# Ledger of designs, part 13: peptides against a protein of PDB entry 4DOW

Target 1, 157 residues: chain A of PDB entry 4DOW
Amino acid sequence: TFSWVGRPLPNRKQFQQMYREICMKINDGSEIHIKVGQFVLIQGEDNKKPYVAKLIELFQNGAEVPPKKCARVQWFVRFLEIPVSKRHLLGRSPPAQEIFWYDCSDWDNKINVETIIGPVQVVALAPEEVIPVDQKSEETLFVKLSWNKKDFAPLPP

## One batch from the design tools (peptide; aimed at target 1 W75 V77)

Design b2_p13_7 (made by RFdiffusion4)
Pose (drawn by RFdiffusion4):
Structure b2_p13_7 (pose): chain A 157 residues (1-157), chain P 13 residues (1-13)
Amino acid sequence: as target 1 above (157 residues)
Amino acid sequence: VPTAEDKEKLALA
């Protein structure tokens, strides 16, 4: 379950209250803070890996009744979310830990916070950097490229 | 491959 932490950010959109941070309680019993700018795993279909997204906004949406806690995200896509016909354009076999900045506006970016599984560490690497492959049997995901429905390209600014 | 509908359903959860 989720609760807001502290006061809302200075108002920007009508009927919405924005927050920098959200508190998530687990059945391990503890509390975890997830902040705008951090990444989350978002529950998708039961037979697939979670979506990965960067939190760009956290908000209480008064336009829904009853009101809900929501997030706007920048999506990432997994390699399997890229059309099979386009995968060769990468020119290599990406590891499972590599993900792609999704640079397209066609998919809506608003989610209910209840779809959040939890935070995930996502790291930007230069194209020539190698993914560890180091230990921790890492839960970290790495991003080198964006995908725009057409081609793989550099990470945006 | 996910669809726009799949993403929209996340807001309805």

Design b2_p13_7_s1 (made by RFdiffusion4, then SolubleMPNN; from b2_p13_7, 7 letters changed)
Fold by OpenDDE base, seed 2:
Structure b2_p13_7_s1 (fold): chain B 157 residues (1-157), chain A 13 residues (1-13)
Amino acid sequence: as target 1 above (157 residues)
Amino acid sequence: VPTKEDFKSLYYK
């Protein structure tokens, strides 16, 4: 289950209440708090790895019946989510921990918070920085480049 | 609703 944490933020949207933080209660009874600006794993399709996204907004959409707890996200894409015919454009074989900033607007960036699996650590690196592969960083994803369905590009500072 | 073990498993799957 998901519940809002704190008071709604001021906004001008008629049917939306915006929040900074949401609480996710998991099966063992423990709670995970997720805030705007953090990165999350989003439920994928059958037998597919979760999607990776950065939370941009948390809001309750009162225009829907019933009202839904939603989020707006910035999508990231895993290398294996990129079409096979385009992967060669990277010019290297990335480690499994590397993800790419999705620089397109064709994907719906509104999700139901119920699709959130949990938080994940994402670290931005310069191209020359090495992606560490050890037990400490095994849960961490790294981003160096963007992907716009046409080519890879350096992340803007 | 997933458990901590669930989302860890999904993450590394």
Scores: peptide ipSAE 0.030, ipTM 0.690, DockQ to the pose 0.045
OpenDDE base, seeds 1, 3, 4, 5: peptide ipSAE 0.025, 0.037, 0.026, 0.024; ipTM 0.641, 0.723, 0.641, 0.646; seed 3 fails the geometry check

Design b2_p13_7_s2 (made by RFdiffusion4, then SolubleMPNN; from b2_p13_7, 6 letters changed)
Fold by OpenDDE base, seed 3:
Structure b2_p13_7_s2 (fold): chain B 157 residues (1-157), chain A 13 residues (1-13)
Amino acid sequence: as target 1 above (157 residues)
Amino acid sequence: VPTKEDFEALYKK
């Protein structure tokens, strides 16, 4: 169950109410608050790992009947989500914790908040920085590069 | 990377 936290933010979109924060209630009754700017895991397809995304906007879509709680996101991709034929372009074998900024507009960046699994920690690193892979950082994902379906590149500023 | 179940386990009160 998802519920808005706080009052709607001012916006210029006629049929959308924007919010800064949403509350996610899980099975045991506990509540997790997620804010714009945080990173989340999105439910993946069957037999696939969850997608990773940064929340850009939280909004209720009043154009739908009934209104839907939605989010606009910046997608990240896992190495295994990149086509096999292009993975060699990275020039290295990335650790499992590495993800890539998806620098394309072909993906629908609007999601239903019901697909959010929960928050996740994502840390941006410079290319020369080493990704720490240990027990304490197992739940943390790291991003160094972007992927634009053609090649890898430095992270957008 | 945690699954939905993993998340619920991690953040369970």
Scores: peptide ipSAE 0.106, ipTM 0.752, DockQ to the pose 0.044
OpenDDE base, seeds 1, 2, 4, 5: peptide ipSAE 0.074, 0.069, 0.104, 0.085; ipTM 0.749, 0.743, 0.745, 0.740

Design b2_p13_7_s3 (made by RFdiffusion4, then SolubleMPNN; from b2_p13_7, 6 letters changed)
Fold by OpenDDE base, seed 3:
Structure b2_p13_7_s3 (fold): chain B 157 residues (1-157), chain A 13 residues (1-13)
Amino acid sequence: as target 1 above (157 residues)
Amino acid sequence: VPTKEDFKKLYEK
């Protein structure tokens, strides 16, 4: 289950109550707090790895009945999510830990918080920096480039 | 809702 932490932030959009933090209660009864700006894993399709996203906004959507706890996210894509015909544009074989900033507006960036699996660590690197791929860092994802469905580009500011 | 260990396993799957 998910519950809001703290008081609502100043309203930016009607029918929405914004929050900076949400509490995720997991099976063993413990709680995980997730804040705006953190990265999360989102439930993927069947037989697919979870999606990766950065939380941009947490809000309760009062336009729905009943109101829904939602989030606006910045999507990331895994290399294997990129069409086979376009993968060659990277010019290299990326490590499994590399993800890409999804620079496209065709994806709905609003999610239900119930699709959040849990937090994940994402580290931005410069192109010249080496992605540390070892057993100790296997849980950490790294991003160097963006993907806009046409080509790869330097990471956005 | 998965446990802490569950979502780590899901990521590595």
Scores: peptide ipSAE 0.029, ipTM 0.661, DockQ to the pose 0.044
OpenDDE base, seeds 1, 2, 4, 5: peptide ipSAE 0.028, 0.029, 0.027, 0.029; ipTM 0.650, 0.655, 0.625, 0.670

Design b2_p13_7_s4 (made by RFdiffusion4, then SolubleMPNN; from b2_p13_7, 6 letters changed)
Fold by OpenDDE base, seed 5:
Structure b2_p13_7_s4 (fold): chain B 157 residues (1-157), chain A 13 residues (1-13)
Amino acid sequence: as target 1 above (157 residues)
Amino acid sequence: VPTKEDFESLYKK
């Protein structure tokens, strides 16, 4: 289950209450707090790895009945989510830990928080930095580039 | 690379 943490943040949206943090209760009774700005794994489709996203907004959508706990996200894409015909544009075979900043607006960036599997660590790297591929970093994803459905590009500073 | 199974074991709702 998910519950808001803290008081709503000031905003001028009539039917939306914004929050900085949400609490996710796990089966064992423990709680995980997730904040705006953190990265999360989103439930994937069948036979697909979870989606990766950065939380940019947490809000309750009061326009829905019942009100829905939602998030706005910045999507990332895994290499295997990129069309096969375009993967060659990377010019290299990325490690499995590499993800790409999705630089398009065609994807709905609103999600239900119930689709959040949990937090994940995402580290931005400069192009010249090597992605560590070892057991110590197995749970960490790395991003160097953006993908805009046309080409890969360096991340802005 | 974290999978659904990996993280559900840690963060299962």
Scores: peptide ipSAE 0.091, ipTM 0.758, DockQ to the pose 0.058
OpenDDE base, seeds 1, 2, 3, 4: peptide ipSAE 0.074, 0.073, 0.078, 0.063; ipTM 0.747, 0.744, 0.739, 0.736; seed 1 fails the geometry check

Design b2_p13_8 (made by RFdiffusion4)
Pose (drawn by RFdiffusion4):
Structure b2_p13_8 (pose): chain A 157 residues (1-157), chain P 13 residues (1-13)
Amino acid sequence: as target 1 above (157 residues)
Amino acid sequence: STETLEEMAESAG
């Protein structure tokens, strides 16, 4: 379950209250803070890996009744979310830890915070950097490229 | 949100 942490950010959008941070309680019993700018795994279909997204806004949406806790995200896509016909354009076999900045506005970016599984570490690498492949049997995901429905391209600014 | 994610899953790939 989720709760807001502290005061809302200075008001921007009507009927919404924005927060820098959200508190998430687990059945391990502890509390975890997830902040705007951090990444989350978002529950998708049961037979697939979670979506990955960067939190760009956290908000209480008064336009829904009853009101809900929501997030706007920048999506990433997994390699399997890229059309099979387009996968060769990458020119290599990406590891499962590699994901792609999704640079397109076609998919809506608003989610209910209850779809959040939890935070995930996502790291930007230069194209020539290798993915560890280190130890921790890492839960970290790495991003080198964006995908725009057409081609792989550099990470935006 | 769940429906939107299902639609994304159907359109992805």

Design b2_p13_8_s1 (made by RFdiffusion4, then SolubleMPNN; from b2_p13_8, 8 letters changed)
Fold by OpenDDE base, seed 5:
Structure b2_p13_8_s1 (fold): chain B 157 residues (1-157), chain A 13 residues (1-13)
Amino acid sequence: as target 1 above (157 residues)
Amino acid sequence: TKELLEKFSKEAG
């Protein structure tokens, strides 16, 4: 179950009410609050790992009946989501914790909040920095590069 | 860091 936290932000669009925070209630009764700017895991397809995304906007879509709780996101992509024929362009075998900023517009960046599994930690690193793989960081994802379906590129400093 | 990601996001947006 998802519910809005706080009051709608000012200057709402015609059919949208925007929010800064949403509450996710899980089965044990506990609550997880997720804010704009945080990173989340999105429900994947059958037998696939969850997608990774950064929340850009949280909004209620009043154009639908009934209104839907939605989010706009910036997608990240896992190495194994990249076509096999293109993986060699990285020039190295990345650790499982590495993800890439998806720099394309072909993916719909609107989601239903009900597809959110939970929050995840994403850390940006410089190219020369080593991705830690110790027990404390096993759940943390790291990004060094972007992927635009053609090649990899360094992130701005 | 989170700050780096935020800066990049703003530049890309």
Scores: peptide ipSAE 0.022, ipTM 0.594, DockQ to the pose 0.036
OpenDDE base, seeds 1, 2, 3, 4: peptide ipSAE 0.020, 0.020, 0.021, 0.020; ipTM 0.582, 0.583, 0.579, 0.588; seeds 1, 2, 3, 4 fail the geometry check

Design b2_p13_8_s2 (made by RFdiffusion4, then SolubleMPNN; from b2_p13_8, 8 letters changed)
Fold by OpenDDE base, seed 3:
Structure b2_p13_8_s2 (fold): chain B 157 residues (1-157), chain A 13 residues (1-13)
Amino acid sequence: as target 1 above (157 residues)
Amino acid sequence: TKKKLEEFSKKAG
């Protein structure tokens, strides 16, 4: 289950109440707090790895019936999500921990918070920095580049 | 899911 943490933020958007933080209660009864600006894993299709996203906004959508707890996200893409015919454009074989900033607006960036699996650590690196691949960093994802469906580019600021 | 959203999404100007 998901519940809002704190008071709604001031905003001028119709039918929306915005928040900075949400609480996710998982099966064992423990609670995970997730804040705007953090990175999360989003449920993928069967037999597929979860999607990766950065939380931009947390809001209750009063325009829906019933009202829904939602998030607006910046999508990332895993290398294996990129079409096979385009992967060669990277010019290298990336480690499994590398993800790419999705630099397109063709994807809906509104999600239901129920699709959030949990938080994940994402670290931005310069292109020349080495991605550490060891037991300690196994669960950490790294981003160096963006992907705009046509080519890879330096990571946006 | 992202795939589901992509299927129904339009380019946002």
Scores: peptide ipSAE 0.028, ipTM 0.633, DockQ to the pose 0.139
OpenDDE base, seeds 1, 2, 4, 5: peptide ipSAE 0.009, 0.026, 0.008, 0.028; ipTM 0.534, 0.605, 0.535, 0.619

Design b2_p13_8_s3 (made by RFdiffusion4, then SolubleMPNN; from b2_p13_8, 8 letters changed)
Fold by OpenDDE base, seed 5:
Structure b2_p13_8_s3 (fold): chain B 157 residues (1-157), chain A 13 residues (1-13)
Amino acid sequence: as target 1 above (157 residues)
Amino acid sequence: TKETLAEFSKKSG
């Protein structure tokens, strides 16, 4: 289950209330608090790894009946999500921990918070920095580049 | 379902 943490933030949207933080209660009864700006894993299709996204906005959409707890996200894409015919454009075989900033507008960046699996650590690296694939924190993901369905490019500011 | 909602949000492209 998901519940808002704190008071709604001031905004100009008539049917939306914005929040900085949401509480996710997991099966064992423990709670995980997720804030705007953090990275999350989102449930993918069967036999697929979870999607990766950065939370940009948390809001309750009162225009829906019943109101929905939603998030606006910046998508990332895993290398194996990129079409096989275009993977060669990277020019290297990336480690499994590397993800790419998705620089397209064709994906809906609004999600229901119910699709969130949990938080994940994403670290931005310079091109020359080595991705520590053998580190203790094997669940950390790393991003160096963006992907816009045409080519890879330096990470946007 | 939770999975279906994710599919609607993110394409496979």
Scores: peptide ipSAE 0.020, ipTM 0.583, DockQ to the pose 0.443
OpenDDE base, seeds 1, 2, 3, 4: peptide ipSAE 0.021, 0.019, 0.019, 0.019; ipTM 0.586, 0.586, 0.584, 0.586; seed 1 fails the geometry check

Design b2_p13_8_s4 (made by RFdiffusion4, then SolubleMPNN; from b2_p13_8, 8 letters changed)
Fold by OpenDDE base, seed 1:
Structure b2_p13_8_s4 (fold): chain B 157 residues (1-157), chain A 13 residues (1-13)
Amino acid sequence: as target 1 above (157 residues)
Amino acid sequence: TKEKLLEFSKKAG
């Protein structure tokens, strides 16, 4: 179950009410609060790891009946989501914790909040910084580069 | 840990 936290933020969009935070109630009755700017795991397809995304906007879409709780996201891509024929372009074998900023517009960046599994920690690193691979950092994902379906590039600002 | 993350995902349903 998902519910808005706080009052709607000022905005000029006719059919949208924007929020800063949403509350997710999980099976054991506990609550997780997720805010704009945080990173989340999105339900993936069968036999696939969850997708990774950064929350850009949280909004209720009043154009739908009934209104839907939605989010706009910046997508990330896991290395194994990149086509096999293009993985060599990275020039190295990345650790499982590395993800890439998806720099394409072909993916719909609007999601239903019900597809959110939970929060995840994502840390941006400079190319020269080493990705720590130990048990304590195993849950943390790291991003150094973007992927635009053609090549890898330095992480955008 | 990765294990804790997986457990959280299960609880989220």
Scores: peptide ipSAE 0.023, ipTM 0.574, DockQ to the pose 0.040
OpenDDE base, seeds 2, 3, 4, 5: peptide ipSAE 0.019, 0.020, 0.016, 0.020; ipTM 0.579, 0.579, 0.557, 0.589; seeds 3, 5 fail the geometry check

## One batch from the design tools (peptide; aimed at target 1 V77 D108 I116)

Design b2_p14_1 (made by RFdiffusion4)
Pose (drawn by RFdiffusion4):
Structure b2_p14_1 (pose): chain A 157 residues (1-157), chain P 14 residues (1-14)
Amino acid sequence: as target 1 above (157 residues)
Amino acid sequence: SDELEEQKHALKYK
């Protein structure tokens, strides 16, 4: 379950209250803070890996009744979310830990916070950097490129 | 794809 932490940010959008942070309680019993700018795993279909997204806004949406806690995200896509016909354009076999900045506006970016599984560490690498492959049996995901429905390209600014 | 788009769009209704 989720709760807001502290006061809302200075108002921007009508009927919405924005927050920098959200508190998430687990059945391990503890509390974890997820901030705007951090990454989350978002529950998709049961037979697939979670979606990955960067939190760009956290908000209480008064336009829904009853009101809900929501997030706007920048999507990332996994390699399997890229059309099979386009996968060769990468020119390599990406590891499972590599993901792609989704640079397109066609998919809506608003989610209910209840779809959040939890935070995930996502790291930007230069194209020439190698993914560890280190230890921790890492839960970290790495991003080198964006995908725009047409081609792989550099990470935006 | 359209299916994936619909899946991601449905997240706000959960």

Design b2_p14_1_s1 (made by RFdiffusion4, then SolubleMPNN; from b2_p14_1, 8 letters changed)
Fold by OpenDDE base, seed 2:
Structure b2_p14_1_s1 (fold): chain B 157 residues (1-157), chain A 14 residues (1-14)
Amino acid sequence: as target 1 above (157 residues)
Amino acid sequence: SKELKEEIASLYKK
């Protein structure tokens, strides 16, 4: 169950109510609050790892019937999501915790909040920084580069 | 670097 936290933000959009925070209630009754700017895991296909995204906007779309709780996101891509023919361009075998900033507009960046699995920690690193691989940080994802469907590039300054 | 991380974070807010 998802519910808005706080009052809607001032907005000029007629059919959209924007929010800063949403509450996610889990089966055990506990609640997780997720805010704009945080990273989340999004439900993927069957037997596939969840997608990774950063929340840019939280809004209720009143143009839909019934109204939908939605989010606009910045996508990240896992190495295994990159076409096999392009993976060699990285020039190394990345650890499982590495993700890439998806620098392309071909993916729909609007999602239903119901597809959110939960929050995840994402840490940005310089290209020369080593990704730590230990049990304590196995749930932390790291981003060093962007992917634009053609090549890898350093993150924008 | 810390500065780089902060800059990247600011870019994601846009």
Scores: peptide ipSAE 0.029, ipTM 0.574, DockQ to the pose 0.031
OpenDDE base, seeds 1, 3, 4, 5: peptide ipSAE 0.025, 0.028, 0.024, 0.025; ipTM 0.586, 0.588, 0.577, 0.594

Design b2_p14_1_s2 (made by RFdiffusion4, then SolubleMPNN; from b2_p14_1, 9 letters changed)
Fold by OpenDDE base, seed 4:
Structure b2_p14_1_s2 (fold): chain B 157 residues (1-157), chain A 14 residues (1-14)
Amino acid sequence: as target 1 above (157 residues)
Amino acid sequence: SEELKKERESLYNK
């Protein structure tokens, strides 16, 4: 169950109410608050790891019947999501915790908040910084580069 | 969309 936290933000979009924060109630009855700017895991395909995304907008879509709670996201990709033929362009074997900023506009960046599994920690690093790989930080993801379907590049501003 | 996610995974596994 998802519910808005706080009052709607000022917005000029006719059929959208924007919010800063959403609350998700999980199975044990506890609540997790997720804010714009945080990173989340999003439900993927069966037997696949969840997608990773940064929340850039939370809004209720009034054009839908009934209105839907939605989010606009910045997508990330895991290394295994990179086409096999292009993985060599990275020039190294990344740790499992490394993800990449998806720098293309061909993917719909609108999601239903119901697809959010929960928050996840994502840390941006400079290319020369070492990703700590240990059992203690298995849940933390790291991003150094972007992927634009053709090559890897420094992170966008 | 969920359909696009399916397309995403299908294309990138090649």
Scores: peptide ipSAE 0.145, ipTM 0.778, DockQ to the pose 0.101
OpenDDE base, seeds 1, 2, 3, 5: peptide ipSAE 0.145, 0.145, 0.142, 0.139; ipTM 0.782, 0.777, 0.774, 0.772

Design b2_p14_1_s3 (made by RFdiffusion4, then SolubleMPNN; from b2_p14_1, 8 letters changed)
Fold by OpenDDE base, seed 2:
Structure b2_p14_1_s3 (fold): chain B 157 residues (1-157), chain A 14 residues (1-14)
Amino acid sequence: as target 1 above (157 residues)
Amino acid sequence: SAELKKEISSLYYK
């Protein structure tokens, strides 16, 4: 179950109510609050790892019937989501925790909040920095580079 | 370590 936290933000969009925070209620009754700017896991296809995204906007879309709780996101891409023919461009075998900033506009960046599995930590590293692999940080994802469907590039400073 | 890690939100403000 998802519910808005707080009052709608000032907005000039006729059929959209924007929010800063949403509450996700889990099966055990506990609640997780997720804010704009945080990173989340999005439900993927069957037997596939979840997608990773940064929340850019949280809004209720009143133009839909019934109104939908939505989010606009910045996508990240996992290495295995990159076409096999392009993977060699990385020049290395990345650890499982590495993701890439998706620098392309061909993906729809609007999602339904019900596809959110939960929050996730995403940490930016310099290209030369080593991704730590330990039990304490196994759930943390790391990003060094962007991917624009043609090549990898360092993140802007 | 905390010194080697930073949130990506500090790099991208959009």
Scores: peptide ipSAE 0.016, ipTM 0.505, DockQ to the pose 0.029
OpenDDE base, seeds 1, 3, 4, 5: peptide ipSAE 0.016, 0.015, 0.016, 0.016; ipTM 0.497, 0.503, 0.502, 0.511

Design b2_p14_1_s4 (made by RFdiffusion4, then SolubleMPNN; from b2_p14_1, 9 letters changed)
Fold by OpenDDE base, seed 1:
Structure b2_p14_1_s4 (fold): chain B 157 residues (1-157), chain A 14 residues (1-14)
Amino acid sequence: as target 1 above (157 residues)
Amino acid sequence: SEELKKERASLYNK
C-alpha cells in the first residue's frame, strides 16, 4: 500500500494535491519512503525488465473517483528498448547497467504509484567516465547520454 | 516505438 507523508505542498491546481514524499508498505510490514527527485523501478509487462524513471512530482488526482495517487516522471530507457535498427548509433556495446535519458515529449509521463516496485540508484556520469562493471554494484544504474528517438546525445545538464 | 509509448501510457490506469 501507498500513503502520503507530510502535508500537501502549495499548488494552484483545483483537483490536485502535491506531496514531497510517499510511503510504500511492503509485505513484511516494513516501510520504504520515496521522495521527489529519487529514481524508481516501475513494473512493466511480463518477462520485461522494470522501467526506470525519475520522480518529478507526487500528486493525488482528486478529479477521479476514487482519488488516484500518481507520479509525474522523467523516463529513462534501457538499451534493449531502443529499436534494433538504431542501436548502432551508440557506436559501442553498453554494459547492462547503462540507461539513457529519454529526451522526447511523446510519452505520457504520469503513472499510478502502485506500479512502483521500489527505489533504485541512478548515477549520472560524464562521457569520459568509466561505468564500473562490478557484481557488487549491479544494483546501481548509470546514465551518460540521452536518446531522442533519432540519436544519442550528451546528457542534459 | 509505438509499443513503448502504449506500454508506458497504460501505467496510469493500472
Scores: peptide ipSAE 0.597, ipTM 0.939, DockQ to the pose 0.886
OpenDDE base, seeds 2, 3, 4, 5: peptide ipSAE 0.589, 0.584, 0.586, 0.580; ipTM 0.937, 0.936, 0.936, 0.935

Design b2_p14_2 (made by RFdiffusion4)
Pose (drawn by RFdiffusion4):
Structure b2_p14_2 (pose): chain A 157 residues (1-157), chain P 14 residues (1-14)
Amino acid sequence: as target 1 above (157 residues)
Amino acid sequence: SEIEKLNTQAKEHL
């Protein structure tokens, strides 16, 4: 379950209250803070890996009744979410930990916070950097490239 | 319901 932490940010959109942070309680019993700018795993279909997204906004949406806690995200896509016909354009076999900045506006970016599984560490690497492949049997995901429905390209600014 | 909507949208746009 989720709760807001502290006061809302200075108001920007009508009928919405924005927050820098959201508190998530687990059945491990503890509390975890997830902030705008951090990444989350978002529950998709039961037979697939979670979606990955960067939180760009956290908000209480008064336009829904009853009101809901929501997030706007920048999507990332996994390699399997890229059309099979386009996968060769990468020119390599990405590891499962590599993900892609999704640079397209077609897919809506608003989610209910209840779809959040939890935070995930996502790291930007230069194209020539190698993914560890280190230990921790890492839960970290790495991003080198964007995908724009047409081609792989550099990470935006 | 939110998950179903999200998955539908992902299928349409990805």

Design b2_p14_2_s1 (made by RFdiffusion4, then SolubleMPNN; from b2_p14_2, 10 letters changed)
Fold by OpenDDE base, seed 4:
Structure b2_p14_2_s1 (fold): chain B 157 residues (1-157), chain A 14 residues (1-14)
Amino acid sequence: as target 1 above (157 residues)
Amino acid sequence: DDVKELNEKRKKTL
C-alpha cells in the first residue's frame, strides 16, 4: 500500500498533484518512506532482477479513473539488459553491482508506484574508480557510465 | 496490471 506524505507541491499541471514523499507499507506492517531523488528497485519480469530507477517526480495522475499514484523516473539498465551484440563495447566484464544510466528518450519514464519494490543505494563512481566486489548486488549498486543504445560514455557531473 | 504494463514498456531493445 502506498500513501502520499505531506501536502501537494505547487505546480501548474492540470490533473496532477505532485508530492515530495510517499509512504510504502510493507506486508509486515512496517513503513518505508521514499523521496524524490532516491533510487528504487522496480518489479521486473519473472526470473529477472528488478529494474533500477531514480525518482524524479512523484505525482497523482488525476486524468485516470481511478486516480493513479505515479512517478517519473530516470531509468538505469543492468549489463545483462544490454543486447548481447553490444556488450563488447564496454571493453570489460563488469561486476554484478554495476548499472548504467539509460541515456535515451525512447522509453516512457512514467511508472505506477505499485511496481516499486523498495529503495536501493546507488553510488556514482568515476570511471577509474574500483567497484567494491565484497558487497552484494542487491544491497549497493554502482554507476560509472551511461548507455545510449549505441555506446557507453562517462557520466557527466 | 501495472507490472505487465511496465514490462511491456521495457521490452524495447536497448
Scores: peptide ipSAE 0.268, ipTM 0.846, DockQ to the pose 0.780
OpenDDE base, seeds 1, 2, 3, 5: peptide ipSAE 0.260, 0.263, 0.265, 0.262; ipTM 0.841, 0.845, 0.842, 0.842

Design b2_p14_2_s2 (made by RFdiffusion4, then SolubleMPNN; from b2_p14_2, 5 letters changed)
Fold by OpenDDE base, seed 2:
Structure b2_p14_2_s2 (fold): chain B 157 residues (1-157), chain A 14 residues (1-14)
Amino acid sequence: as target 1 above (157 residues)
Amino acid sequence: SDIEKLNEQRKKTL
């Protein structure tokens, strides 16, 4: 169950109400609050690892019937999502915790919040920084580079 | 569904 937290933010869009925060109620009755700017895991294909995204907007779309709770996201990709023929361009074998900023606009970046599995920690690192693979926080993901379907590049500013 | 569309989009980029 998802519910908005706080009052809607002022905006100019006729059929949209924007929010800063959403509450996710889990099976055990506990609640997780997720805010714009945080990172989330999103349901992917069956037997696939969840997608990773940064929330850039939370909004209720009143143009839909019934109104839908939505999010706009910045996508990340896992290394195994990179085409096999292009993985060599990285020049190294990344740890499982490394993800890449998806620097393309060909994917829909609007999602239904119901596809959110939960929050995840994503840490940006410089290319020369070492990813702490054996750290107890194995749930933490790390991003050093972007991927634009052609090559890897430094993270956007 | 939106997620199905997304899945198809991501497949096409592979």
Scores: peptide ipSAE 0.422, ipTM 0.889, DockQ to the pose 0.591
OpenDDE base, seeds 1, 3, 4, 5: peptide ipSAE 0.414, 0.419, 0.420, 0.417; ipTM 0.887, 0.889, 0.889, 0.888

